# Designs tried in a protein design run: peptides against a protein of PDB entry 2QAS. Part 41

Target 1, 120 residues: chain A of PDB entry 2QAS
Amino acid sequence: PPEDLMQYEAMAQDALRGVVKAALKKAAAPGGLPEPHHLYITFKTKAAGVSGPQDLLSKYPDEMTIVLQHQYWDLAPGETFFSVTLKFGGQPKRLSVPYAALTRFYDPSVQFALQFSAPE

## One batch from the design tools (peptide; aimed at target 1 H70 Q71 K87 F88)

Design b2_p28_6_s1 (made by RFdiffusion4, then SolubleMPNN; from b2_p28_6, 14 letters changed)
Fold by OpenDDE base, seed 5:
Order: C-alpha cells, then sequence, then structure tokens
Structure b2_p28_6_s1 (fold): chain B 120 residues (1-120), chain A 28 residues (1-28)
C-alpha cells in the first residue's frame, strides 16, 4: 500500500485526544458534568509526564483506569495534561496525566468509547 | 467477580486494566 507521508492516522488520533480534553474541561466547569455523564479514563502509568504517588503507580505498572464521577477533587484540565485529586487508601493523592498517555476513554451513560495508542 | 446492575455508579475510583476490560465487556 502507498506510504502515508501525511501521517493522517496520527493526526486523527490527536484530534480524538482533543475530545477527552474537551470533556474534562466540561467536567471541571462549575456544576461539573451534566448527569448522568461520568468518565472512565485509562492511561499508561509509565508514560512520560505521568506523575503521582509511588505506591499508586507501583500497583498499576502498565495501565490504570480512573473514574470521574463521585470521588474526585480539583480537576484541572490543562492544554497538554490534566491533574486531579483522588483518594487512594483513604488519602487524597494528586495525579497528573498527559493526554498523550491516554489509551481509553469511556462514558457509560451514552456508551461513548475511544481508544488510543499511547507511547511510553 | 460480578458487577452490580449499575456498576458505573458504584465501582471504585481506580481499577486495573483487567478489571476495566471485564467491566467494559459486561456493559457492551
Amino acid sequence: as target 1 above (120 residues)
Amino acid sequence: AAFPDDPAATLPVMMTKEEFDAFFASLT
């Protein structure tokens, strides 16, 4: 097959990552997500730019999924990464995840799903 | 393990890849 010098697939993937960023910005706005929308976000824990508590990241050496519905605080969706406070072992932990680290996005309320290839 | 009727509302904040795959498969 012909070589795609434009790298359209990669550009399409980046555009779809923009959907996640936009969704998180909606979630961070006053009032949060409109019910019953909530988000399941999966990412590579060893990807560049991922930061969080060592005990948490060690428990999930490959990927982990966070649920943004009931128990999250201070969601801050930036332009290249988002950060959020979640409880782990009963203690609040700050997690920062670049959008490039994402591998899955799912909203069960409308069964909207996206998958991505994330480099390490 | 079995998930509740409305797992999205009661699942933990964090889960493994395997748990998510099982959950996703049960929903779709």
Scores: peptide ipSAE 0.094, ipTM 0.596, DockQ to the pose 0.299
OpenDDE base, seeds 1, 2, 3, 4: peptide ipSAE 0.024, 0.042, 0.027, 0.044; ipTM 0.530, 0.580, 0.534, 0.568

Design b2_p28_6_s2 (made by RFdiffusion4, then SolubleMPNN; from b2_p28_6, 15 letters changed)
Fold by OpenDDE base, seed 3:
Structure b2_p28_6_s2 (fold): chain B 120 residues (1-120), chain A 28 residues (1-28)
Amino acid sequence: as target 1 above (120 residues)
Amino acid sequence: RLFPDDPSATLPVMMSLAEFEEYYAALT
């Protein structure tokens, strides 16, 4: 079979990452996500560009999942990464995650799921 | 140990990939 010089698989992956970005932009809009939609986002904690509280990232040295449902603040979905504030022990903690670091996206309300290959 | 403050009706705010996969497998 002929070699794929177009790299269609990579294109498809990038397009699907765009779905996550779009979903987060909807979540960041006034009123947030329409109920009962909520998001489970998994990413590589050591991927380039990932930043956040040391205590949090140390607990999950490989991958971690965050849930955007009841308590999240100042969600800021940029073009290459998003940031969000989550609370632990009553303390707000800012997390910044590049879309390229994502490995899973899931909305259990409609059972919509995506999987990605992320760099180490 | 850190425990999320978010009282998620479905899963904890923070979890490992393994824990997520168990949940995912149960629903799909």
Scores: peptide ipSAE 0.061, ipTM 0.633, DockQ to the pose 0.469
OpenDDE base, seeds 1, 2, 4, 5: peptide ipSAE 0.019, 0.033, 0.026, 0.039; ipTM 0.513, 0.583, 0.552, 0.546

Design b2_p28_6_s3 (made by RFdiffusion4, then SolubleMPNN; from b2_p28_6, 13 letters changed)
Fold by OpenDDE base, seed 1:
Structure b2_p28_6_s3 (fold): chain B 120 residues (1-120), chain A 28 residues (1-28)
Amino acid sequence: as target 1 above (120 residues)
Amino acid sequence: MSFPDDPRQTEPVMMTKEEFDAFYASLT
């Protein structure tokens, strides 16, 4: 088949990543997510732009999943990345994740799931 | 936004891909 110079598959993936961004913006708004929605987010910990505590990233050298439901602080969904504070080992840790690093998104309340390809 | 402490979760759930895949299979 002819070469796709428009890169439609990449465009579609970017659009779907936009769903995650939009969901996080809802989660960050006053009042949080509408009950009973909550978010499972998986990402490549070594992807470009990922930042966080060394001990956390060492524990999860490939991918890790965070669950935003009961305990998270200062969720800040930007245009290209989001940041959030989570407790790790009883201490607050700041995590910053580009949307491009995401590999999975899931909301079990409505069984909504997305999967993405992320850089290695 | 900040979320208050909730007794239903002592710390945020964090897991490997393999752990999540197993958990995901249980939910669907």
Scores: peptide ipSAE 0.090, ipTM 0.619, DockQ to the pose 0.593
OpenDDE base, seeds 2, 3, 4, 5: peptide ipSAE 0.047, 0.057, 0.056, 0.088; ipTM 0.598, 0.607, 0.587, 0.635; seed 5 fails the geometry check

Design b2_p28_6_s4 (made by RFdiffusion4, then SolubleMPNN; from b2_p28_6, 16 letters changed)
Fold by OpenDDE base, seed 3:
Formats: structure tokens, C-alpha cells, sequence
Structure b2_p28_6_s4 (fold): chain B 120 residues (1-120), chain A 28 residues (1-28)
């Protein structure tokens, strides 16, 4: 087949990242996600733009998965990244993750899954 | 910041990729 100069696959991938952003915006809205929906989000911890507590990122040097169901606070889904407060070691910690760093997204309530290629 | 004590929150908040894969496999 001829060369794809439009790079449709990459555009489709970015569009799918938009699904995650949209889902997080729903989760951040008043009342949160409609039960039983909840989110498992996996990302590369060393990807550009990822920030958080040193002890947390050191524990997960490659990838980590966060669960957004009941124990998360101040979820702020921005245009290029989202931030959220999670308890680590019993204390609240702020985590910021660019959507480009995502590798997996899953909602077990409806078995909806997405996979992404993230920076190494 | 408000940190409610929700007794329904019994599952882990953070896990490794391997732990997630195992969990995922159990759900699908």
C-alpha cells in the first residue's frame, strides 16, 4: 500500500487518549463517576512531565497503575495532563501525569480497555 | 482537601504493571 503521509494511526491513537481525558473529566465532575464505573490507569513513571513524591516514583521505576474509585481526591484533568491526590503510606500525595505517558486504561465495570504506546 | 473514610475502598490504589495484568486477567 502507498505511504501514509497523514499518519492516521497516530491520529487515532491521540483520539483514543482523548477518551481517557473525557473519562477523567466525568470522574472529576460533582458526584464523580456513576457507579459501578471506576478507572485503572497505567503510565510510565519516568515519562517526561510525570511528577510526584520521590518515594512513590522510586517504588515504581517503570510503570505503575493507579485506581480511581473511592480513594482519590482533587482530580484535575487538564488539557495535556491530569493531577490527582492519592494516599501513599497513609499520607496524601499529589501525582501529575501527562496523557502522553499513559500505556493502559481500563474500566472493569464494563470491561472497557485501551492500550497506548508511551515514551520510553 | 477532604479525605473521607470510605469503607468500600478496599482495593489497592496503586500497583505494578504485573499486578495489574494479573488482576486484569481475573476480570476478563
Amino acid sequence: as target 1 above (120 residues)
Amino acid sequence: MEFPDDPRATEPVMMTKEEFDAYYASLT
Scores: peptide ipSAE 0.203, ipTM 0.677, DockQ to the pose 0.844
OpenDDE base, seeds 1, 2, 4, 5: peptide ipSAE 0.115, 0.173, 0.034, 0.170; ipTM 0.613, 0.656, 0.445, 0.657

Design b2_p28_7 (made by RFdiffusion4)
Pose (drawn by RFdiffusion4):
Structure b2_p28_7 (pose): chain A 120 residues (1-120), chain P 28 residues (1-28)
Amino acid sequence: as target 1 above (120 residues)
Amino acid sequence: SPEDELTQEELVALHEAEMEAALETAIK
């Protein structure tokens, strides 16, 4: 014991997904992130709400990490998901990722990191 | 620049080990 009927830990998890959304809004600002800040986003490929080229999604069965630093365009962070254009083998592609699909967040510049979808 | 020639896999590899170390003490 005790069983947590308030699910405080789960609420704290969701509250923290919001940091990713807020960080993506700064990155979507004209001019991008304040250097040297850049972002690593890891997400569940099969989590509902994610869309991308069928070929690309098949290459990454469960987890997929993307880096937002030197090569991303048209970052569009909605309130419930974000979409961004990245290149894979030199070929530009478009992704949409719900914040609910996120499992990790990391900025190597200040070594700030978050882990989600992990009730432990 | 050389960075313009990197793939997403190469970019992930730049700090992957650091990220895994940081996640041991990451906020959950």

Design b2_p28_7_s1 (made by RFdiffusion4, then SolubleMPNN; from b2_p28_7, 11 letters changed)
Fold by OpenDDE base, seed 1:
Structure b2_p28_7_s1 (fold): chain B 120 residues (1-120), chain A 28 residues (1-28)
Amino acid sequence: as target 1 above (120 residues)
Amino acid sequence: SALDLLSQEELVALHEEQMKEALKTAVR
């Protein structure tokens, strides 16, 4: 096909990432997510902007999955990234993840899934 | 509930198989 100067594929991907952002904003609102909804999020740990404890990220050199269900604190969904506190092995740890780093999103309650391509 | 006591690692494992199946029809 002809050269796409509009970059529609990138626009579509950004729109889908917007779904994740919107879902996280719902989760961060008072009362949290409406039951039984919960979020299963996978991201590239070495993507630009990803931040967290070195010991934790070292265990996941490529991708990492986190679950926002029952135990999550101080969820802060920004415009370009979100941050959240989760317990790993019983220890609370803060993660900061740009939406651009996401590779998968899933809500088991309704079996809704999204897949994304993320840079290396 | 029992789910309230699960760590991140345990929660990920709990949904792993279901996630794999859902990816077959995931929107991309």
Scores: peptide ipSAE 0.349, ipTM 0.841, DockQ to the pose 0.687
OpenDDE base, seeds 2, 3, 4, 5: peptide ipSAE 0.341, 0.343, 0.349, 0.346; ipTM 0.837, 0.844, 0.843, 0.842

Design b2_p28_7_s2 (made by RFdiffusion4, then SolubleMPNN; from b2_p28_7, 11 letters changed)
Fold by OpenDDE base, seed 4:
Structure b2_p28_7_s2 (fold): chain B 120 residues (1-120), chain A 28 residues (1-28)
Amino acid sequence: as target 1 above (120 residues)
Amino acid sequence: SPLDQLSQEELIALHEEQMKEALKTALR
């Protein structure tokens, strides 16, 4: 196959990562997500820039999924990463995830799904 | 609502199978 010097696939994935960022910004707005929308986000836990409790990240050495529904706090969608507080086993924990670390995005309310290739 | 009391682990488990099926359809 011909060599793609433009790297269109990477460009397309970056654009679609922008959809996730935009969705998170909607979720972080005062009214939150419009019902019944909620978000499932999967990411590589060892990707550069991912941070959180050591015990939690150790439990998920490859990927983990988080859910933004009902119980999430202090969602802060920045330009390159987002951070959020979630309860795992009843304990609040803060996660920081670069958009580049994402591998999957899903909104079950409308069955909207995206998949991404993330660095190992 | 009972959903308001679910942990992350429980919420993920609730929709896991649905997500797998939806991904196959949406990304086909």
Scores: peptide ipSAE 0.250, ipTM 0.725, DockQ to the pose 0.543
OpenDDE base, seeds 1, 2, 3, 5: peptide ipSAE 0.238, 0.245, 0.236, 0.238; ipTM 0.707, 0.723, 0.731, 0.726

Design b2_p28_7_s3 (made by RFdiffusion4, then SolubleMPNN; from b2_p28_7, 9 letters changed)
Fold by OpenDDE base, seed 3:
Structure b2_p28_7_s3 (fold): chain B 120 residues (1-120), chain A 28 residues (1-28)
Amino acid sequence: as target 1 above (120 residues)
Amino acid sequence: SALDQLTQEELVALHEEQMEEALKTAVR
């Protein structure tokens, strides 16, 4: 079979990562996500560019899932990464996650799911 | 609501099974 020199699979993956970015931008807009939409985001904690409190990240040596529902603050979806403040143990923690680190995206309200391959 | 009182860990667990099922036919 002919070799794919266009790298369509990689293009498709990047496009799908764009869906997450777009969804987060909607969530960051005034009023937040339209109810009942909410987001479950899983990422590789040791991926390049991931940052946050060491005491938090150390609890998740491989992957971590965060939920953007009800309580999240200062969601800032940039072009290459997003940052958000979530409460863990009653304390606000700031996380920064590059889109390239994502492995899963899920919206339970409509059962919409995406999977990604993420580098370490 | 009761959902407003859940921790991050509890929220993750809440839809774990449903999420796993959805991922079987997830767009990729």
Scores: peptide ipSAE 0.345, ipTM 0.847, DockQ to the pose 0.657
OpenDDE base, seeds 1, 2, 4, 5: peptide ipSAE 0.344, 0.333, 0.343, 0.343; ipTM 0.845, 0.838, 0.845, 0.844

Design b2_p28_7_s4 (made by RFdiffusion4, then SolubleMPNN; from b2_p28_7 with E3L E5Q A17E E24R I27V K28R)
Fold by OpenDDE base, seed 4:
Structure b2_p28_7_s4 (fold): chain B 120 residues (1-120), chain A 28 residues (1-28)
Amino acid sequence: as target 1 above (120 residues)
Amino acid sequence: SPLDQLTQEELVALHEEEMEAALRTAVR
């Protein structure tokens, strides 16, 4: 097949990552997500820009899934990354995840799913 | 609600099978 010099696939992926950003912005707004919507987000833990407690990230050397439902705090969806506080082992942990690190997005309430390719 | 008492790991497990099924027809 012809060589794609436009990199359309990458552009399409970036556009779809925008859906996740928009969804998180809705989640961060007053009142949170409209029920029964909730978000499952999977990301590469070793991707550039990912940050969090070492002990937590060490448990997930490849990918990690987090759930935004009921117990999440200080969700801050920025333009290039989002941060959120979640409880692990009863302790609040702060995670910062670039949108570029995402590999999966899922909303069980409507069975909406997105899949992404993230750099190692 | 019982859901607001679940850990992150438990929440992930709750919909894992369904999520994987949905991903087979997911947009990418």
Scores: peptide ipSAE 0.410, ipTM 0.870, DockQ to the pose 0.684
OpenDDE base, seeds 1, 2, 3, 5: peptide ipSAE 0.404, 0.398, 0.406, 0.405; ipTM 0.866, 0.864, 0.868, 0.867

Design b2_p28_8 (made by RFdiffusion4)
Pose (drawn by RFdiffusion4):
Structure b2_p28_8 (pose): chain A 120 residues (1-120), chain P 28 residues (1-28)
Amino acid sequence: as target 1 above (120 residues)
Amino acid sequence: SAYLARANAAAARDLAEHHADLAAAHAA
């Protein structure tokens, strides 16, 4: 015991997914992130709401990490998901990722990191 | 270990694509 009927830990998890959304809005600002800040985003490929090229999604069965630093265009962070154009083998592609699909967040510049979808 | 491998592979890909665009611009 005790069983947590308030699910404080779960609420704290969701509250923290919001940091990712807020960080993506700064990155979507004209001019991008304030250097040397850049982002690693890890997400569940099969989590509902994610769309991408069928070929690309098949290459990454469960987890996929993307880096937002030197090569990303048209970052569009909506309130419930974000979409971005990245290159894979020199070929530009478009992704949509719900904040709910996120499992990790890391900025190597200040070593700030978050882990989600992990009740432990 | 699996996360670190994915993070490293993603970072290497991002840097490789950036360098490839710079090389193409210098050639043009």

Design b2_p28_8_s1 (made by RFdiffusion4, then SolubleMPNN; from b2_p28_8, 14 letters changed)
Fold by OpenDDE base, seed 2:
Structure b2_p28_8_s1 (fold): chain B 120 residues (1-120), chain A 28 residues (1-28)
Amino acid sequence: as target 1 above (120 residues)
Amino acid sequence: SRLEEQIAAAEAEDLAEAAAAEAAAAAA
């Protein structure tokens, strides 16, 4: 097969990561997501730039899924990563996840799903 | 499901996460 000098697959993946960023920006806006929309986000815990509770990330060294629905605070979707405060073991913890670390995005309310290849 | 298992592993205190964890435990 001919060589793809345009790297269309990479472009498509970047565009799809943009969907996640856009969805998070909607979630971070006043009033949050329109009900019943909510987000399940899966990422590689060892990916470069991932930051969070050391004990939690160490306990789950491969992938981790967080839910943004009822209990989240200070969602801050940046250009290359997002950060959010969640409760783990009763304690509020700050988590920062680069979009490049994502492996799955899901909104159960409309059964919208995306999958990504993420390096460790 | 795999998703429910991954959510359960996070041990976050979202109501949806808690429900998924419970469902995953029941299915195991």
Scores: peptide ipSAE 0.040, ipTM 0.637, DockQ to the pose 0.232
OpenDDE base, seeds 1, 3, 4, 5: peptide ipSAE 0.029, 0.032, 0.032, 0.034; ipTM 0.576, 0.623, 0.595, 0.566; seed 5 fails the geometry check

Design b2_p28_8_s2 (made by RFdiffusion4, then SolubleMPNN; from b2_p28_8, 15 letters changed)
Fold by OpenDDE base, seed 5:
Structure b2_p28_8_s2 (fold): chain B 120 residues (1-120), chain A 28 residues (1-28)
Amino acid sequence: as target 1 above (120 residues)
Amino acid sequence: SALEAQIAAAEAEDRAEAAAEEEARRAA
């Protein structure tokens, strides 16, 4: 096939990652997500910029999913990454994830799903 | 799969407090 010098696929992927960022910003706003919306976010744990509990990231060396519904705090969606406090083993831990590390986004309340390609 | 198990664990932890609160309400 002809060479795509415009890199349309990459642009499309970036646009879709923008949906996740926008959704997280809605979730971080006062009042949180409108019920019954809640989010499942999957990301590559070894992707550049990912930070969190060493034991947790070691336990899931490929990818993992976080659930944002009942127990999450201080959600801070930045322009290139978001951070959030979640309970792991009953203890609050801070997790930071670049949008580029995402592989899946899902809102089961309306069955809205997005998939992304991320560096291994 | 490992991912499925991880998701289940995440769901369980997310629901832990809410479920306990609901159960306490029902028991009252």
Scores: peptide ipSAE 0.338, ipTM 0.738, DockQ to the pose 0.492
OpenDDE base, seeds 1, 2, 3, 4: peptide ipSAE 0.314, 0.330, 0.331, 0.336; ipTM 0.719, 0.733, 0.734, 0.737

Design b2_p28_8_s3 (made by RFdiffusion4, then SolubleMPNN; from b2_p28_8, 15 letters changed)
Fold by OpenDDE base, seed 4:
Structure b2_p28_8_s3 (fold): chain B 120 residues (1-120), chain A 28 residues (1-28)
Amino acid sequence: as target 1 above (120 residues)
Amino acid sequence: SALEAQQAAAEAEDLAEYAAEQARRAAE
């Protein structure tokens, strides 16, 4: 097949990252996500712009998955990244994750899944 | 550790749900 000089796949992935951003903005709105929707978000922990406690990120040098359902606070979906507070071992931890770092998005309630190629 | 256990639990749920989705797709 001929070479794709337009890089359509990359453009499509960027568009789909917009779905994640939009979903998180819905989650951050008053009242949160409509039940039973909840989100599983997987990202590359070493991707540029990922920020969080060193002790947490060091434990997961490749990828980690966070769940946004019952135990999350102060979700702040920005234009290029989102931040959220999660509890690990009972301790609140603030994570900041660029949308570009995402590798998987999943809503089990409707079995909606997205996969992304994230940079290392 | 408690930290690892917390994340492991979340990932276990993810794995279960993902597996269920894949099973559904395979059955179609």
Scores: peptide ipSAE 0.038, ipTM 0.599, DockQ to the pose 0.063
OpenDDE base, seeds 1, 2, 3, 5: peptide ipSAE 0.037, 0.030, 0.035, 0.037; ipTM 0.562, 0.599, 0.571, 0.597

Design b2_p28_8_s4 (made by RFdiffusion4, then SolubleMPNN; from b2_p28_8, 19 letters changed)
Fold by OpenDDE base, seed 5:
Structure b2_p28_8_s4 (fold): chain B 120 residues (1-120), chain A 28 residues (1-28)
Amino acid sequence: as target 1 above (120 residues)
Amino acid sequence: SRLEELIAKAEQEDLEEARAEEEARAAA
């Protein structure tokens, strides 16, 4: 096949990552997500820019899935990464995840799913 | 995957009831 000098696949991936960013911004707005919408977000824990508790990240050396439904606080979706406070073992933990680290996005309420190729 | 979703729910104890209990405790 002919060589793609435009890198359309990468462009498409970036555009779809934009969907996640937009969804998180909706989730961060007052009132949160409209029920029954909720989000499962999977990311590479060793990707550049990922930050969180050492013990937690060690427990998930490859990928980790977080859920944003009932127990999340201070969701802050930036332009290149988002941060959120979640509870693990009953303790609040702050996570910071670049959108480039994402590998999966899923909203079960409408069965909307996205998959991404994240750099190692 | 469904398994990862279930793990996330369990790990975070992401339940509506848990949120309600926390809010009730804070209000008391």
Scores: peptide ipSAE 0.331, ipTM 0.758, DockQ to the pose 0.361
OpenDDE base, seeds 1, 2, 3, 4: peptide ipSAE 0.122, 0.298, 0.307, 0.313; ipTM 0.652, 0.739, 0.743, 0.745

## One batch from the design tools (peptide; aimed at target 1 Y60 I66 K87)

Design b2_p29_1 (made by RFdiffusion4)
Pose (drawn by RFdiffusion4):
Structure b2_p29_1 (pose): chain A 120 residues (1-120), chain P 29 residues (1-29)
Amino acid sequence: as target 1 above (120 residues)
Amino acid sequence: SSHVFHPPPEALREELEEEGAEALAAQEH
């Protein structure tokens, strides 16, 4: 015991997904992130709400990490998901990722990191 | 919070940076 009927830990997890959303809004600002900040985003490929090229999604069965630093365009962070154009093998592609699909967040510049979808 | 790491433990940091290097290699090549 005790069983947590308030699910404080789960609420804290959702509250923290919001940091990712806020960080993506700064990155979507004209001029991008303030260097040397850049972002690693890890997400569940099969989580509902994610869309991308069928070929690309098949290459990454469950987890996929993307880096937002030198090569990303048209970052569009909505309130419930974000979309961004990245290159894979020199070929530009478009992705949409719900914040709910996120499992990790890391900025190597200040070594700030978050882990989600992990009730432990 | 158990979901916040600053700085993250060494093993976790190395794991995150390895995932990032793999992701950069996939994006660039």

Design b2_p29_1_s1 (made by RFdiffusion4, then SolubleMPNN; from b2_p29_1, 15 letters changed; failed a check: too like the target's own chain)
Amino acid sequence: SRYVFNPPPPELLAELEAKMAEAERDQLE

Design b2_p29_1_s2 (made by RFdiffusion4, then SolubleMPNN; from b2_p29_1, 15 letters changed; failed a check: too like the target's own chain)
Amino acid sequence: SRHVFFPPPPELLAELEAQMAKAEQDQLN

Design b2_p29_1_s3 (made by RFdiffusion4, then SolubleMPNN; from b2_p29_1, 13 letters changed)
Fold by OpenDDE base, seed 3:
Structure b2_p29_1_s3 (fold): chain B 120 residues (1-120), chain A 29 residues (1-29)
Amino acid sequence: as target 1 above (120 residues)
Amino acid sequence: SRHVFFPPPAELLAELEQQMAEAEADQLN
């Protein structure tokens, strides 16, 4: 196939990552997501910019999925990454995840799913 | 496109459900 010097695939995925960002901004707004919407986000734990507790990231050397439904705190959706506090094993943990690290996004309430290629 | 699923096909849904279960187990236990 002809060589794509425009990198349209990457452009398209970046646009779709914008959907995730927008959804997280809705989740971070007062009142949170409208019921029954809730989000499952999967990301490469070793991707550049990903940060969190070492023990947690070590448990998931490749990918990890987090759920944003009832128990999430201080969700901060930035322009290039988001951060959020979640409980793992009953303990609050702070995660910071660049949108570029995302591999999946899913809202089961309406069965809306996105898939991305992410660097490792 | 192959990046947007609304709804996801059965095979992808199965993977999503597995990931959801793992996330819930970690965050709710």
Scores: peptide ipSAE 0.650, ipTM 0.942, DockQ to the pose 0.653
OpenDDE base, seeds 1, 2, 4, 5: peptide ipSAE 0.639, 0.649, 0.640, 0.648; ipTM 0.940, 0.942, 0.941, 0.942

Design b2_p29_1_s4 (made by RFdiffusion4, then SolubleMPNN; from b2_p29_1, 14 letters changed)
Fold by OpenDDE base, seed 2:
Structure b2_p29_1_s4 (fold): chain B 120 residues (1-120), chain A 29 residues (1-29)
Amino acid sequence: as target 1 above (120 residues)
Amino acid sequence: SRHVFYPPPAELLAELEARMAEAERDQLE
């Protein structure tokens, strides 16, 4: 097959990352997500731009999944990354995750799933 | 598409459910 110099696959994935961004913006709005919608987001912890407590990230050397349902605070969905405060072991932790680091997005309430390839 | 699933196939769903359980254990307990 001919070489794809347009990189359509990458373009498509980036467009789909926009779905995650849009969903997070809805979640960050007053009132949050309409019930029963809630989000599970998986990302590569070693991807460029990922930041958070060292002990937490060390616990997940490859990928981590976060849940955004009832226990999340200060969700800030930016244009290239989002940040959120979650509790782990009862302790609040701030995470910053570029959309490019995402590998999975899932809303189990309607079984909507997205799958991405993400470079380290 | 290899990227959009609505609903996800069984093998992907199993993976997602495992990830869900992990997240819930660590964040909600």
Scores: peptide ipSAE 0.695, ipTM 0.947, DockQ to the pose 0.635
OpenDDE base, seeds 1, 3, 4, 5: peptide ipSAE 0.686, 0.693, 0.693, 0.685; ipTM 0.946, 0.947, 0.947, 0.945

Design b2_p29_2 (made by RFdiffusion4)
Pose (drawn by RFdiffusion4):
Structure b2_p29_2 (pose): chain A 120 residues (1-120), chain P 29 residues (1-29)
Amino acid sequence: as target 1 above (120 residues)
Amino acid sequence: SPFDPHFPTDAEKAAMQADGEAALAEQEA
């Protein structure tokens, strides 16, 4: 015991996914992130709401990490998901990722990191 | 704190760094 009927830990988890959303809005600002800041985003490929090229999604069965630093275009962070164009083998592709699909967040510049979807 | 389980350890941060470097290398290739 005690069983947590308020699910405080789960609420804290969702509250913290919001940091990712807020960080993506700064990155979507004209001029991008303030250097040397850059972002690693890890997400569940099969989580509902994610779309991408069928070929690309098949290459990454469950988890996929993307880096937002030198090569990303048209970052569009909606309120419930974000979309971005990245290159894979020199070929530009478009992704949509719900904040709910996120499992990790890391900025190597200040070593700030978050882990989600992990009730432990 | 209910927020503490969502802050990774140093070992977990090193794993995130390694995944990020691998993903950056794939994007730039």

Design b2_p29_2_s1 (made by RFdiffusion4, then SolubleMPNN; from b2_p29_2, 13 letters changed)
Fold by OpenDDE base, seed 4:
Structure b2_p29_2_s1 (fold): chain B 120 residues (1-120), chain A 29 residues (1-29)
Amino acid sequence: as target 1 above (120 residues)
Amino acid sequence: SPFDPYFPSEEQIAEMEERGREALAEQLA
């Protein structure tokens, strides 16, 4: 097949990652997401830039899914990564996830889904 | 490949829904 020097697939994935970033920015805005919208976000826990409690990340050696629905705090959607505080075992845990680490994004309320290829 | 780098299949969506419910339960526990 012809060689794609434009790398369209990568550009398309980056554009779609922009949807996730935009959605998170909406979630972080005053009032949060319009109900009943909420987000399921899956990412590679060992991807470069992912950070959080070691014990938590160790429980999910490959991928981890987090849910942003009401019970989330200090959501900070940056340009290259987002950070958020969620509760696990009743305790608040801070996670920082680069958009490049994402593998899946889903909004159950409208069944909007995206998936991405992330480095192993 | 059955993997679409943009949009998941119906089966993959079902898996995402299940994983999401499990994750939510973990976060609420």
Scores: peptide ipSAE 0.563, ipTM 0.885, DockQ to the pose 0.563
OpenDDE base, seeds 1, 2, 3, 5: peptide ipSAE 0.557, 0.557, 0.559, 0.560; ipTM 0.883, 0.883, 0.885, 0.885

